# Designs tried in a protein design run: peptides against a protein of PDB entry 2MBZ. Part 119

Target 1, 143 residues: chain A of PDB entry 2MBZ
Amino acid sequence: GINLTPEEKFEVFGDFDPDQYEEEVRERWGNTDAYRQSKEKTASYTKEDWQRIQDEADELTRRFVALMDAGEPADSEGAMDAAEDHRQGIARNHYDCGYEMHTCLGEMYVSDERFTRNIDAAKPGLAAYMRDAILANAVRHTP

## One batch from the design tools (peptide; made by RFdiffusion4, then SolubleMPNN)

Design b2_p30_1_s1 (from b2_p30_1, 10 letters changed)
Fold by OpenDDE base, seed 4:
Structure b2_p30_1_s1 (fold): chain B 143 residues (1-143), chain A 30 residues (1-30)
Amino acid sequence: as target 1 above (143 residues)
Amino acid sequence: SLLPTPEERAAYEEVRAANAEKIEELRALY
């Protein structure tokens, strides 16, 4: 799991506890390369590392929300670029994330109500917007 | 949170086939 004290976890993640999904993730993904890469990479992360990762996620959230507020289509260059940055962030911090993997994650955001609820807490429809942007970005990069 | 949780990783296998088809359909639009 994440090697932080309860206080540190609260400071970084607030009410969200990523470790609450550890057993489920292990059961479903424990034998995948992505899982192994993520566990190995994040095992050395400090509180500051997790805070940085969370800050990057929050920044991306704000960026998508701003695009939505501006009325930019999910398949606009701005939205697709945000999706690309999201993909690259996953690759940098967790595991290799190709475009197919990324689209699967995007679909999960709208298909799993737990993710939808969590994401849409920032703005209703954000999960769907992100999914569409992720998909559009994948298409433009995967002929 | 947009963190790729273990749950996200687990969900990948469940939607992979459907998403692959969707991607192919979208490619045809370009």
Scores: peptide ipSAE 0.059, ipTM 0.674, DockQ to the pose 0.087; fails the geometry check
Fold by OpenDDE base, seed 5:
Formats: sequence, structure tokens, C-alpha cells
Structure b2_p30_1_s1 (fold): chain B 143 residues (1-143), chain A 30 residues (1-30)
Amino acid sequence: as target 1 above (143 residues)
Amino acid sequence: SLLPTPEERAAYEEVRAANAEKIEELRALY
């Protein structure tokens, strides 16, 4: 798992433990490229690295919420750019994330209640908004 | 959280087909 002490994990992630689903993921995806890439890439991450990643995630959350509050459509340039930044962040920090992978993640955000509940904690409907923005971004990059 | 959690990776294949269809539907709007 993540090479942090319980205290360090709490400082970075709070009550959320990114390793909580490690067994499930290992059972289902332990032989996939995404899993291997993530394990390899994050093996050297320090507490500061994880904090940076968490800060980036929080920033994107705020950005999407602000777009929703402003009434920007999910297929607006602003929303699609936020989705692109999200995709690129995954690619930099975790595993290769093409547009197909990204759209699958977006669909999961609305189809898996666990994700929907966690994401919508920031703002009701955020998961759906993100999914739509992710799809729109994928479409504009895949003529 | 917007982190690509292990759970997100575990759900990828289950939503692939539905997602592909959705992409095509959205593309048709442009």
C-alpha cells in the first residue's frame, strides 16, 4: 500500500484511506497495466508527494463547484478544461489515462453509489457534472 | 475525492461498454 504511517495518512487524507479498497482492486485488477503503473509510480512517493496530489484533487473539486455555481454548462470550455486537467493529473501521478479510461471513470462516478455519495459531498450533482464534462472533453479530443 | 482510487480502477471494465455508447451519443450532438 501507500508508504505512510497511519498518522501521516490521516494528516494527508483525513478519514479517507486510499488503501481501503486495495484488496478488491488487487483481486480484480492486480494483473492490469494501470495497477502495475500505479504501484511503480507511487512506490517512491513521500508524504509531501501525496499532499501535493491531494491538494490538486481539492483544487479541481473547487473548480468544478465554481463552474456549477456560475451556471457554466458541463460542455463549456471551462468545464472541459477542468476535465482535461483531471485526466492529465491522473496520467502524471497514477497511471496512463487516455480519454476512454477517463470517460469510464466518469461513468463510474454516477453509476457507483459509493463514488456518487463521496463526490456529491462537495456539491449535489457534482458527480454527474464531472461525468458530463469528462465526456464532452473526450469528444472534443476524439473527432 | 477525485483521486483515482483502487475502487475506480476495479470498476473500469464494468462501465466500458456503457461509456462507449454514451460517447457516441454525445458526439452525435456536435
Scores: peptide ipSAE 0.053, ipTM 0.670, DockQ to the pose 0.122
Fold by OpenDDE base, seed 1:
Structure b2_p30_1_s1 (fold): chain B 143 residues (1-143), chain A 30 residues (1-30)
Amino acid sequence: as target 1 above (143 residues)
Amino acid sequence: SLLPTPEERAAYEEVRAANAEKIEELRALY
Protein backbone atom coordinates (compact mmCIF):
# COMPACT_ATOMS: atom_id res chain seq x y z
CA GLY B 1 0.00 0.00 0.00
CA ILE B 2 0.95 3.62 0.48
CA ASN B 3 4.27 3.84 2.26
CA LEU B 4 3.17 6.28 4.94
CA THR B 5 2.51 6.04 8.61
CA PRO B 6 -1.08 6.37 9.74
CA GLU B 7 -0.26 9.85 10.95
CA GLU B 8 1.25 10.86 7.64
CA LYS B 9 -1.71 9.42 5.80
CA PHE B 10 -4.04 11.51 7.86
CA GLU B 11 -1.96 14.62 7.29
CA VAL B 12 -2.08 14.12 3.54
CA PHE B 13 -5.47 12.53 2.91
CA GLY B 14 -7.42 13.53 5.98
CA ASP B 15 -10.47 11.39 6.57
CA PHE B 16 -10.10 9.77 3.18
CA ASP B 17 -8.36 6.45 3.60
CA PRO B 18 -7.15 5.18 0.26
CA ASP B 19 -6.17 1.86 1.79
CA GLN B 20 -9.76 1.01 2.60
CA TYR B 21 -10.28 0.40 -1.09
CA GLU B 22 -7.07 -1.53 -1.66
CA GLU B 23 -8.73 -4.92 -1.77
CA GLU B 24 -11.47 -3.78 -4.10
CA VAL B 25 -8.95 -2.08 -6.34
CA ARG B 26 -6.82 -5.19 -6.45
CA GLU B 27 -9.83 -7.33 -7.21
CA ARG B 28 -11.05 -5.11 -10.01
CA TRP B 29 -7.79 -3.73 -11.41
CA GLY B 30 -5.05 -6.00 -10.13
CA ASN B 31 -4.37 -7.59 -13.49
CA THR B 32 -4.13 -4.33 -15.45
CA ASP B 33 -1.00 -2.57 -16.61
CA ALA B 34 -2.22 0.60 -14.96
CA TYR B 35 -2.35 -1.10 -11.60
CA ARG B 36 1.15 -2.51 -11.95
CA GLN B 37 2.53 0.82 -13.12
CA SER B 38 0.90 2.66 -10.27
CA LYS B 39 2.13 0.23 -7.65
CA GLU B 40 5.64 0.38 -9.01
CA LYS B 41 5.73 4.16 -9.34
CA THR B 42 4.12 5.04 -6.04
CA ALA B 43 6.10 2.50 -4.04
CA SER B 44 8.91 5.01 -3.64
CA TYR B 45 6.72 8.02 -2.94
CA THR B 46 7.42 9.98 0.19
CA LYS B 47 5.00 12.01 2.21
CA GLU B 48 6.15 15.03 0.26
CA ASP B 49 5.36 13.28 -2.99
CA TRP B 50 1.85 12.42 -1.88
CA GLN B 51 1.36 15.92 -0.57
CA ARG B 52 2.40 17.32 -3.93
CA ILE B 53 -0.06 15.04 -5.65
CA GLN B 54 -2.83 16.15 -3.34
CA ASP B 55 -1.92 19.79 -3.87
CA GLU B 56 -2.13 19.28 -7.61
CA ALA B 57 -5.50 17.61 -7.25
CA ASP B 58 -6.78 20.41 -5.06
CA GLU B 59 -5.58 23.03 -7.49
CA LEU B 60 -7.28 21.27 -10.35
CA THR B 61 -10.48 21.03 -8.36
CA ARG B 62 -10.41 24.75 -7.68
CA ARG B 63 -9.71 25.38 -11.33
CA PHE B 64 -12.71 23.38 -12.48
CA VAL B 65 -14.93 24.98 -9.87
CA ALA B 66 -13.81 28.41 -11.00
CA LEU B 67 -14.65 27.53 -14.58
CA MET B 68 -18.10 26.37 -13.55
CA ASP B 69 -18.67 29.48 -11.48
CA ALA B 70 -17.68 31.61 -14.43
CA GLY B 71 -20.16 29.77 -16.61
CA GLU B 72 -17.53 28.42 -18.95
CA PRO B 73 -18.80 25.48 -20.99
CA ALA B 74 -17.22 22.11 -20.36
CA ASP B 75 -16.05 22.14 -23.96
CA SER B 76 -14.37 25.53 -23.62
CA GLU B 77 -10.63 25.79 -24.10
CA GLY B 78 -10.24 26.47 -20.41
CA ALA B 79 -12.17 23.40 -19.36
CA MET B 80 -10.51 21.16 -21.93
CA ASP B 81 -7.08 22.43 -20.87
CA ALA B 82 -7.91 21.61 -17.29
CA ALA B 83 -8.95 18.14 -18.40
CA GLU B 84 -5.68 17.76 -20.28
CA ASP B 85 -3.72 18.77 -17.21
CA HIS B 86 -5.69 16.22 -15.24
CA ARG B 87 -4.79 13.52 -17.74
CA GLN B 88 -1.14 14.49 -17.72
CA GLY B 89 -1.09 14.55 -13.95
CA ILE B 90 -2.35 10.99 -13.86
CA ALA B 91 0.29 10.01 -16.38
CA ARG B 92 3.12 11.61 -14.39
CA ASN B 93 2.08 10.38 -10.98
CA HIS B 94 0.32 7.07 -11.48
CA TYR B 95 0.10 5.30 -14.82
CA ASP B 96 -0.03 5.81 -18.55
CA CYS B 97 -3.28 7.57 -19.21
CA GLY B 98 -4.35 7.96 -22.79
CA TYR B 99 -7.48 9.73 -23.88
CA GLU B 100 -9.54 6.56 -23.93
CA MET B 101 -8.53 5.69 -20.40
CA HIS B 102 -9.23 9.24 -19.34
CA THR B 103 -12.74 9.19 -20.77
CA CYS B 104 -13.38 5.96 -18.94
CA LEU B 105 -12.31 7.59 -15.71
CA GLY B 106 -14.58 10.51 -16.45
CA GLU B 107 -17.52 8.21 -16.98
CA MET B 108 -16.75 6.47 -13.72
CA TYR B 109 -16.96 9.83 -11.97
CA VAL B 110 -20.63 10.06 -12.86
CA SER B 111 -21.58 6.38 -12.85
CA ASP B 112 -20.04 5.37 -9.52
CA GLU B 113 -21.93 7.15 -6.78
CA ARG B 114 -18.93 6.97 -4.47
CA PHE B 115 -16.84 9.04 -6.84
CA THR B 116 -19.71 11.35 -7.65
CA ARG B 117 -20.34 12.06 -4.00
CA ASN B 118 -16.67 12.66 -3.25
CA ILE B 119 -16.11 14.93 -6.23
CA ASP B 120 -19.33 16.88 -5.90
CA ALA B 121 -18.41 17.67 -2.33
CA ALA B 122 -16.44 20.55 -3.82
CA LYS B 123 -19.34 21.68 -6.00
CA PRO B 124 -22.55 19.98 -7.10
CA GLY B 125 -22.26 18.86 -10.68
CA LEU B 126 -18.47 18.95 -10.71
CA ALA B 127 -18.17 15.27 -11.61
CA ALA B 128 -20.43 15.72 -14.62
CA TYR B 129 -18.59 18.87 -15.63
CA MET B 130 -15.25 17.08 -15.44
CA ARG B 131 -16.60 14.13 -17.40
CA ASP B 132 -17.82 16.42 -20.13
CA ALA B 133 -14.54 18.34 -20.23
CA ILE B 134 -12.58 15.11 -20.37
CA LEU B 135 -14.66 13.88 -23.28
CA ALA B 136 -14.32 17.16 -25.13
CA ASN B 137 -10.57 17.15 -24.59
CA ALA B 138 -10.33 13.61 -25.87
CA VAL B 139 -12.27 14.50 -28.99
CA ARG B 140 -10.16 17.54 -29.83
CA HIS B 141 -6.99 15.47 -29.50
CA THR B 142 -8.32 12.59 -31.58
CA PRO B 143 -9.02 14.06 -35.02
CA SER A 1 -10.54 13.53 -4.36
CA LEU A 2 -9.29 13.51 -7.92
CA LEU A 3 -6.75 10.81 -7.25
CA PRO A 4 -7.08 8.00 -9.74
CA THR A 5 -7.70 5.21 -7.31
CA PRO A 6 -7.54 1.59 -8.30
CA GLU A 7 -11.32 1.67 -8.17
CA GLU A 8 -11.31 4.12 -11.00
CA ARG A 9 -9.15 1.79 -12.99
CA ALA A 10 -11.39 -1.17 -12.29
CA ALA A 11 -14.38 0.67 -13.65
CA TYR A 12 -12.48 1.43 -16.82
CA GLU A 13 -13.15 -1.88 -18.47
CA GLU A 14 -16.81 -1.79 -17.57
CA VAL A 15 -17.47 1.58 -19.15
CA ARG A 16 -15.02 1.42 -22.03
CA ALA A 17 -17.58 0.37 -24.60
CA ALA A 18 -20.11 2.94 -23.50
CA ASN A 19 -17.50 5.67 -23.54
CA ALA A 20 -16.34 4.71 -26.98
CA GLU A 21 -19.85 5.26 -28.26
CA LYS A 22 -20.11 8.56 -26.46
CA ILE A 23 -16.81 9.73 -27.90
CA GLU A 24 -18.05 8.95 -31.37
CA GLU A 25 -21.24 10.86 -30.74
CA LEU A 26 -19.37 13.88 -29.45
CA ARG A 27 -16.83 13.74 -32.23
CA ALA A 28 -19.64 14.23 -34.67
CA LEU A 29 -20.48 17.48 -32.90
CA TYR A 30 -17.02 18.97 -33.20
Scores: peptide ipSAE 0.066, ipTM 0.676, DockQ to the pose 0.093; fails the geometry check
Fold by OpenDDE base, seed 2:
Structure b2_p30_1_s1 (fold): chain B 143 residues (1-143), chain A 30 residues (1-30)
Amino acid sequence: as target 1 above (143 residues)
Amino acid sequence: SLLPTPEERAAYEEVRAANAEKIEELRALY
């Protein structure tokens, strides 16, 4: 799990606990490279590191919401660029995240109600918009 | 939250096949 005190976790993540599904993830993915990479990288993260990561996530959320509010298509350059930044952020902070992995994550955002509910808390339909942008970004980077 | 949670990682294999089809559909539109 995240190596922070309960108080630090609350300060960074608030009511969202990223470790809620730790047992489920460990059971299903504990033997994958992505899991091992993430555990290795994040084990040394400080509160400042996690706060930075959370700030980046919040910024991306604002970008996507702004695009939606402006009526920009999910396959617009702006939306695809936001998706690319999201992918790269995962790659830097957690685990190698290629376009295939990223599109799978996007699909999970709309297929798993737990993710959908959490993401759409910022704006209804955000999860679907992100999924579509992620897919479009993957397509433009794949022959 | 846009953090890649353990739940996200666990769902990878479950949606991989469906995602592959979706990508091909979208590619055809470009």
Scores: peptide ipSAE 0.113, ipTM 0.714, DockQ to the pose 0.108; fails the geometry check

Design b2_p30_1_s2 (from b2_p30_1, 10 letters changed)
Fold by OpenDDE base, seed 4:
Structure b2_p30_1_s2 (fold): chain B 143 residues (1-143), chain A 30 residues (1-30)
Amino acid sequence: as target 1 above (143 residues)
Amino acid sequence: SLKLTPEERAAYEKVRAENAEKYEELRALY
């Protein structure tokens, strides 16, 4: 789990507690390389590391929202670039994230209502927009 | 909205099943 005190967790994540899903994640993904890599990488993360990761995620969310507000299609260069940065952020902070893996994550955002609700809290339809952008980015990078 | 092929959907489901834990961890951050 995340090696932070309850106070630190609240400061970084607010009302969202990622550890509440730890058992489910382990049950579903515990035998995957991604899980092992993430557990290994994040084991050494400090509060400042987690805060940085949250800040990066928030910035990316705002970027996607801005694209939607501007009427940019999910397969626009801007949206695909945002999706690429999202993929790279996952790879840097958690686990190797290829384009296939990324598309799977995108599908999860719209298939798991828990993800959809949390993502769309920023803007209705954001999860679907991200999924589409992720897919478009994967396609343009696939020979 | 982009529509996935059956093959792409299958790939997504496979990745989701294999990386469910990582998805939850990422959800907290992204």
Scores: peptide ipSAE 0.025, ipTM 0.615, DockQ to the pose 0.070; fails the geometry check
Fold by OpenDDE base, seed 2:
Structure b2_p30_1_s2 (fold): chain B 143 residues (1-143), chain A 30 residues (1-30)
Amino acid sequence: as target 1 above (143 residues)
Amino acid sequence: SLKLTPEERAAYEKVRAENAEKYEELRALY
């Protein structure tokens, strides 16, 4: 898991504790390549690494919210580029994330209420907007 | 909501079908 002290975890993640889902995550996808890759990558992460990851996620959230507020369609170039950055961020920080995997993640954001509530905390409908942008980005990269 | 063309819907369905098992396994990250 995340090798931070309780104090460090609070400083980085605040009220959201990713370790509260550790058992369920392990039980459901602990045998996948993605899980193994993520465990291997994150095993060496410092507090600063986790903080960077959170900052990147927050910045991307703000980008999507700004696009929504501006009335940009989820299949606009701006929204698709944000989705691409999201995909690449997952690939850098956690596990290989192709367009197919990314599309599945997007669908999960709207089908799993836990994800939906977490994402929509920033703006109602954000999860659906992200899902649509992720799908559009995947389609434009799939011949 | 995004309104997909027939071609985009076909692409989405292909992706979903090919990764159905992977999708179900991922539904526990958060």
Scores: peptide ipSAE 0.024, ipTM 0.600, DockQ to the pose 0.059
Fold by OpenDDE base, seed 1:
Structure b2_p30_1_s2 (fold): chain B 143 residues (1-143), chain A 30 residues (1-30)
Amino acid sequence: as target 1 above (143 residues)
Amino acid sequence: SLKLTPEERAAYEKVRAENAEKYEELRALY
């Protein structure tokens, strides 16, 4: 889990408490390589690290929203590049995230209502847009 | 959602097939 004080957690995540899903994540993902990698990587993360990760996520959200507002298709260079940056961010911060895994995550964003609701809080349809961009990015990198 | 060409659909199916186990694990979260 995230090794922050309650105050630090609030400062970084605000109303969202990532620990509320810890048991579910452990139960469903505890035996996966991704879970083990994430536990190992994040074990040493400081408050500043988590804040950086959150800032990167927020920036990416704004970037996707801007693309949607500009009418850029999800399979545009801009959208696919944003998806690529998303994938790379996951890889750097959490666990190995290939295009296959990324596509699966995209599907989760639209099929898990909790994710959809959280993501679409920034803009309705954002989860679907991200899923489509992620898929397009994966497709262009799949022989 | 995007309308995929046959080639893109094939690529997508390949991705799904290659990551089938992980995909099913993710489905468990739904």
Scores: peptide ipSAE 0.023, ipTM 0.585, DockQ to the pose 0.056
Fold by OpenDDE base, seed 3:
Parts: structure tokens; sequence; C-alpha cells
Structure b2_p30_1_s2 (fold): chain B 143 residues (1-143), chain A 30 residues (1-30)
């Protein structure tokens, strides 16, 4: 999986261990194009690459939280732009992520309690807010 | 959660239907 030492993994991911789900992901998602793309891309990632990915995720989380705190609707331009950056980040770092796939991921964020719990650790309701922003962004880009 | 308009719901359902297989594959992980 991630070719980092335990110390490097802790420096980048902290208490979260992404490799704990590796076998489950492989068993149930290993034959998908997205999985193959992700494995191919991340195989060459350095510690600095993973750190950049985490920094981008943290920044995006802060943006969504700030939007929520400001009372901006999930279908506001600010929220939809954050959702677009989220989509582009997935596409750049992991696998091809169109608007259709993005909306499916958004639904997973609110339907899978493991995702909901992890996301809402930053702010209660963040997963639902992200899902709504993702959907709004997809709608505005779907003729 | 947003209250989707009929137009937004229709757009969402189209997206979901188009990617139903991929969506189910993702959900099968959890």
Amino acid sequence: as target 1 above (143 residues)
Amino acid sequence: SLKLTPEERAAYEKVRAENAEKYEELRALY
C-alpha cells in the first residue's frame, strides 16, 4: 500500500491509518477502474506527496466549515466552488472523478456511518453539507 | 440537507441511474 515508514505515516496521517482498510477495499473494489487508477498513481507517491494531499484535504475541510459558520447555503457559489475543488482533487490525486461519480461519493458520505463519523469530526453536519454542495455543483454543470 | 426542486431531483436521479453500477460497487465496500 502506502510506502512509508510507521513514523512517516504518523507524521502525515496522525492517528488515522488508511492501510487498515486496504484488504477490504481490495476484496470488494479491486476490480474497478477507479481502484486500478488509484493504485497506479499512488504507487509513486512520496512522503511529500501524501503530505500535500493531506494539506489539501485539511484546507478544503476548513473552507467548508467556514462556509457553514458564515451561514452560506450549500448551493451558494462558495460552497459549489469548494465542491468543485474537492472533485478536482480526487481526479488529480486518485482516479477519474466526473460529476456523476462525485454525486455518488457524496451520497456515500451520508449513507455510510463510517464516512459520516470521520467527516463530521471536523463539524457536525459537515458530511450532509458537503453532499448537498456536491449535488448542487453537479447540477449546475449538468445541462 | 437541501430541499431539492423537481428539476434538481430529476438531474440527481439521472446521475445516479447513469452510475448505478459504480455506486453499488463503492457501497459494497461498507
Scores: peptide ipSAE 0.026, ipTM 0.605, DockQ to the pose 0.055

Design b2_p30_1_s3 (from b2_p30_1, 14 letters changed)
Fold by OpenDDE base, seed 1:
Structure b2_p30_1_s3 (fold): chain B 143 residues (1-143), chain A 30 residues (1-30)
Amino acid sequence: as target 1 above (143 residues)
Amino acid sequence: SIQPTEEERRLHAEVAAANAARIEELRALY
């Protein structure tokens, strides 16, 4: 699990308890390379590391919301750049994330209601916008 | 083409699902 005390977990995640999903994640994806990479990387993460990750996620959310509010299309340079930063963030913090993997994640954001609900909490339609931006970014980087 | 095959999509979906669960746990987009 996450190498944080209960108090640290609360400080970083609030009332959200990631441990409640640990069993499901292990059952569904425990034999994947991504899972193993994530477990290996995050095993040494401090509270500051997790806070950084949350800050990055929040910043990305704000960027996408701002793009949507401005009416920028999902295949705009701004949206694609945000998608690229998203991909790179996953790669740095969790597991190798190529463009193909990223597009699969984007599709999951709109096909898994749990993800959609969580993402769209920031703005309705955000998950779909992200998916489209992720796809556009992948296309422009794949010859 | 960036479009994965159905088999690749299923494989990534399984990986993504594991990651998705983790992402949900983190209240993060990744």
Scores: peptide ipSAE 0.048, ipTM 0.650, DockQ to the pose 0.114; fails the geometry check
Fold by OpenDDE base, seed 3:
Structure b2_p30_1_s3 (fold): chain B 143 residues (1-143), chain A 30 residues (1-30)
Amino acid sequence: as target 1 above (143 residues)
Amino acid sequence: SIQPTEEERRLHAEVAAANAARIEELRALY
């Protein structure tokens, strides 16, 4: 699990308890490479590391919302760059994330209601916008 | 093509859903 004290967990995640999902994740995907990579990487994370990850995710969310509010297409340079930063963030912090994996994640964002509801809490349609931007970014990087 | 097959989507989604469910919930703005 997250190697933080109860106080540190509150500082980073507030009343949200990330450990509530650990058992389900382990039971369903504990034997996958992605799971093992994520567990290995996050085992050494400090409070500052988790806070950075949270800040990066929040910034990316605001960035996508701003693009949507401005009427920028999901295949615009700005949206695709945001998608690329999203992919790189996953690769850096959690597990290997190539463009194919990223497109799979994008599809999951719109097909799994738990993800859709969570993402769209920032702005309705954000999950679909991200999926489209992720796909466009993958296309431009695939010869 | 970068479009995943149904099998690829299932494999990645399952692997991703477990980790991604946790990861994306952690990333959610509190």
Scores: peptide ipSAE 0.043, ipTM 0.638, DockQ to the pose 0.113; fails the geometry check
Fold by OpenDDE base, seed 5:
Structure b2_p30_1_s3 (fold): chain B 143 residues (1-143), chain A 30 residues (1-30)
Amino acid sequence: as target 1 above (143 residues)
Amino acid sequence: SIQPTEEERRLHAEVAAANAARIEELRALY
């Protein structure tokens, strides 16, 4: 799991336990390349690294919410750029994330109620908006 | 095309679910 002490986890993640899905993830994806890459990459992460990851995620969430509030379509340049940053963040911090993989993640955001609930906590419909932006971004970058 | 085949979707869904769950867990902490 995340190589942080309980105190460090609390400082970074608050009351949320980042390891609550570790067993399920290991059981379902433990033999995948993505899982291996993530484990290898995050093994050396410090508290500061995890905090940066959270800060980036929070910023991205705010960007998407702002776009929605402004009435920008999910296939707008702003929304697609946010989706691209999201993809790059996954690739940089966790595992290889091409456009096809990103599209699959977007679909999971709306098909898995657990993800939908967590994402839409910031704004109702955010998961669907992100999915649409992810798809649009993939389309513009794929021949 | 960015549209994955059924096999690709299944593979990615598995990997995505595992890693996305971790990412979302981390995100949900904040």
Scores: peptide ipSAE 0.055, ipTM 0.649, DockQ to the pose 0.113; fails the geometry check
Fold by OpenDDE base, seed 2:
Structure b2_p30_1_s3 (fold): chain B 143 residues (1-143), chain A 30 residues (1-30)
Amino acid sequence: as target 1 above (143 residues)
Amino acid sequence: SIQPTEEERRLHAEVAAANAARIEELRALY
C-alpha cells in the first residue's frame, strides 16, 4: 500500500482512504504490467510525492471544470491539451499510459459508477467531459 | 484505429479501473 503513516495519509488524503480498494485492485489487476509498474514506482514515494500528485490532480480538475464552464467543446484544443497532460501525468507517476490505455481509462470513468461519482463531485458531467476529451486527444495523435 | 481490441479493452478497463479508482478516490477527497 501507500508508504505513509496514518497521520501523513490523513494530511494528504484527508478522510479518503486510498487503501480501501487495494484488495479489489490486486485481485482484478494484480497480474498486469500496469499494476506492477505502479507498485514499483509508488513504493518509494514520499509524502511530498503523494502531495504533488494530488496537487496535479486538483489542478487538472480545475482546468477541466473551467473549460466546461466556458462552454469549450471536449474536442477543443484546450480540452485535448488537458487530456494530454492527464495522460502524461499518469505515465510519470504510475504506469506507462499510451493513448489506447488512456481511452480505456476514460471509458471506465463513465462506466464505473464509483469513478463517476468521485469525479463528478467536482462538477456534474465532468467524467463524461474528460472521457470525450481523452478520446479526442487520442484521435488527434493517431490520424 | 484508436479503439483497442476487446481483450485489450477488458484488461485496460480492469487495470485502469483499479488504478484510476485509487487515484480518483484520492482526488475526490478534495
Scores: peptide ipSAE 0.070, ipTM 0.647, DockQ to the pose 0.118; fails the geometry check

Design b2_p30_1_s4 (from b2_p30_1, 14 letters changed)
Fold by OpenDDE base, seed 3:
Structure b2_p30_1_s4 (fold): chain B 143 residues (1-143), chain A 30 residues (1-30)
Amino acid sequence: as target 1 above (143 residues)
Amino acid sequence: SIKLTPEERELWKKVREENAERIERLRALY
């Protein structure tokens, strides 16, 4: 099932009581492997670790926005490479993230208005662009 | 029921503050 990274949970639910968002996440995804892996991996994270993760997310955002501004299609090599880096970042920082799981996350970005609004704060249409790039990257890596 | 420790609560408060600044920076760039 679809799960949220701690960073994604924070960006979407950060305006609420942290205890409340943790309870909601547990109710929705508490029995998934992604949830267990994330809890185990992030248990030792410091503020500096979270800042690093945020910096990586900011860099990726700038990269995607630049691609959009340049008129590069979402299935271009540049966009697909950015999507691959996004996938690898999730795998490194939170939980195992295969191409199928990544595609599910991309769909969530456009289907959940909270994610769409958060992502599109950088540039309107960014969530849809990312979803398309994620899908294209998954396709090129699937025989 | 999941309850955060005081340390975890403080960590999230700091993250929330920095996230707000992050969003403002991103909006300024585009």
Scores: peptide ipSAE 0.019, ipTM 0.481, DockQ to the pose 0.029
Fold by OpenDDE base, seed 1:
Structure b2_p30_1_s4 (fold): chain B 143 residues (1-143), chain A 30 residues (1-30)
Amino acid sequence: as target 1 above (143 residues)
Amino acid sequence: SIKLTPEERELWKKVREENAERIERLRALY
């Protein structure tokens, strides 16, 4: 099977340079607990498992878009709950994902134009909205 | 390792194509 983190999988699905992709993955995830955990967990995943993960991602995307369309702030309960589900999905399927890690991922979504471009393909501003919701969710769960 | 096997690369090529279709569907809905 294929052992990739959600972000690595995203890079595979995106418009990243194939030659640079492997180097980016190594630079980003090399020597990380996240990569090791993901490799271990996903080693036994079937095509059906990956399809489920993708379906969950699609559903979450639709959920965020719906919130944006409704004008719900990124720090609304709805948006923060969606962010929480996103975090839990990563934890369940790939690697332990605390709130700080989740926030870092959110920042990557807006700082790496390649991620931004691909995420916003669903709806302009989605990456920024997700980042803000992720941050808000992290804040509400941090005493 | 980080590098994909030839089989894995072929698999992801198919997945990428499917993902592209999903993105287009989502874009059409919103």
Scores: peptide ipSAE 0.017, ipTM 0.462, DockQ to the pose 0.032
Fold by OpenDDE base, seed 2:
Structure b2_p30_1_s4 (fold): chain B 143 residues (1-143), chain A 30 residues (1-30)
Amino acid sequence: as target 1 above (143 residues)
Amino acid sequence: SIKLTPEERELWKKVREENAERIERLRALY
């Protein structure tokens, strides 16, 4: 599955030390607009809202996996469109997500082994594929 | 850092359970 926020990562794994989680969130996100926006937006979310978000993430995961299985390059139109939908989903559900922020998230997917392990549960190499698609999508939208 | 209310903790507990199931489904499919 796709982890969109530090909070989501923590809830997915559930085996992290809460104190360690708080420190990490503070270090990485504590003074960011993303953190504040996410807290404000998700404060009103219901169980149904979270289920919808997870369903959207699952659909996108399947879409990326299908692209990989078809041998489509990460910089193909299909892969870049999937990355764009991913970015827009984050914007709707969590926080404003520009292309630069999106590329940073992509890098996190491959640099943080916890994210990598979670994402690659669907298919080995998915995190790297997503990172590359995210970067390609950012490039085509920022000439 | 995040400090959850009791209601938020219950919500996240449910989310974690669903995420666990989701991950297992994905592992089974791929």
Scores: peptide ipSAE 0.018, ipTM 0.481, DockQ to the pose 0.030; fails the geometry check
Fold by OpenDDE base, seed 4:
Structure b2_p30_1_s4 (fold): chain B 143 residues (1-143), chain A 30 residues (1-30)
Amino acid sequence: as target 1 above (143 residues)
Amino acid sequence: SIKLTPEERELWKKVREENAERIERLRALY
């Protein structure tokens, strides 16, 4: 597939450095099936694919922030639906993501300061809100 | 869905245990 040029990376991700992200992902996930699946899937991604992925992430961020601003609890139907869309987005773009895996990711968002800081840049407490929504969504889909 | 290998399970053990407890508590509330 087409690899992003430095200029394209800047255009698509702005302040985000995909190369730094790749290093972090490799360090954390390099030995997992999730990483393998993600690398295989994204190897063919074009600039347009990455832009789509970023747009989807931005959309979900906006949805969660809007829910928080509206005072909707993390276990509201709206918040759980946003969490479900988040899970499905991961499954579509990166690797198979079941509900248990999703809850693990949610916990990482609040346990790893790097993730917490990056997520909460959009709104303080967003990481915790997402984690709670992810848990609630997992519960409603798990016997 | 993804199925973690034994090695990957070890990597996520701590997170899994904590989340499992939370899920059970939340399930009891529904």
Scores: peptide ipSAE 0.031, ipTM 0.531, DockQ to the pose 0.212

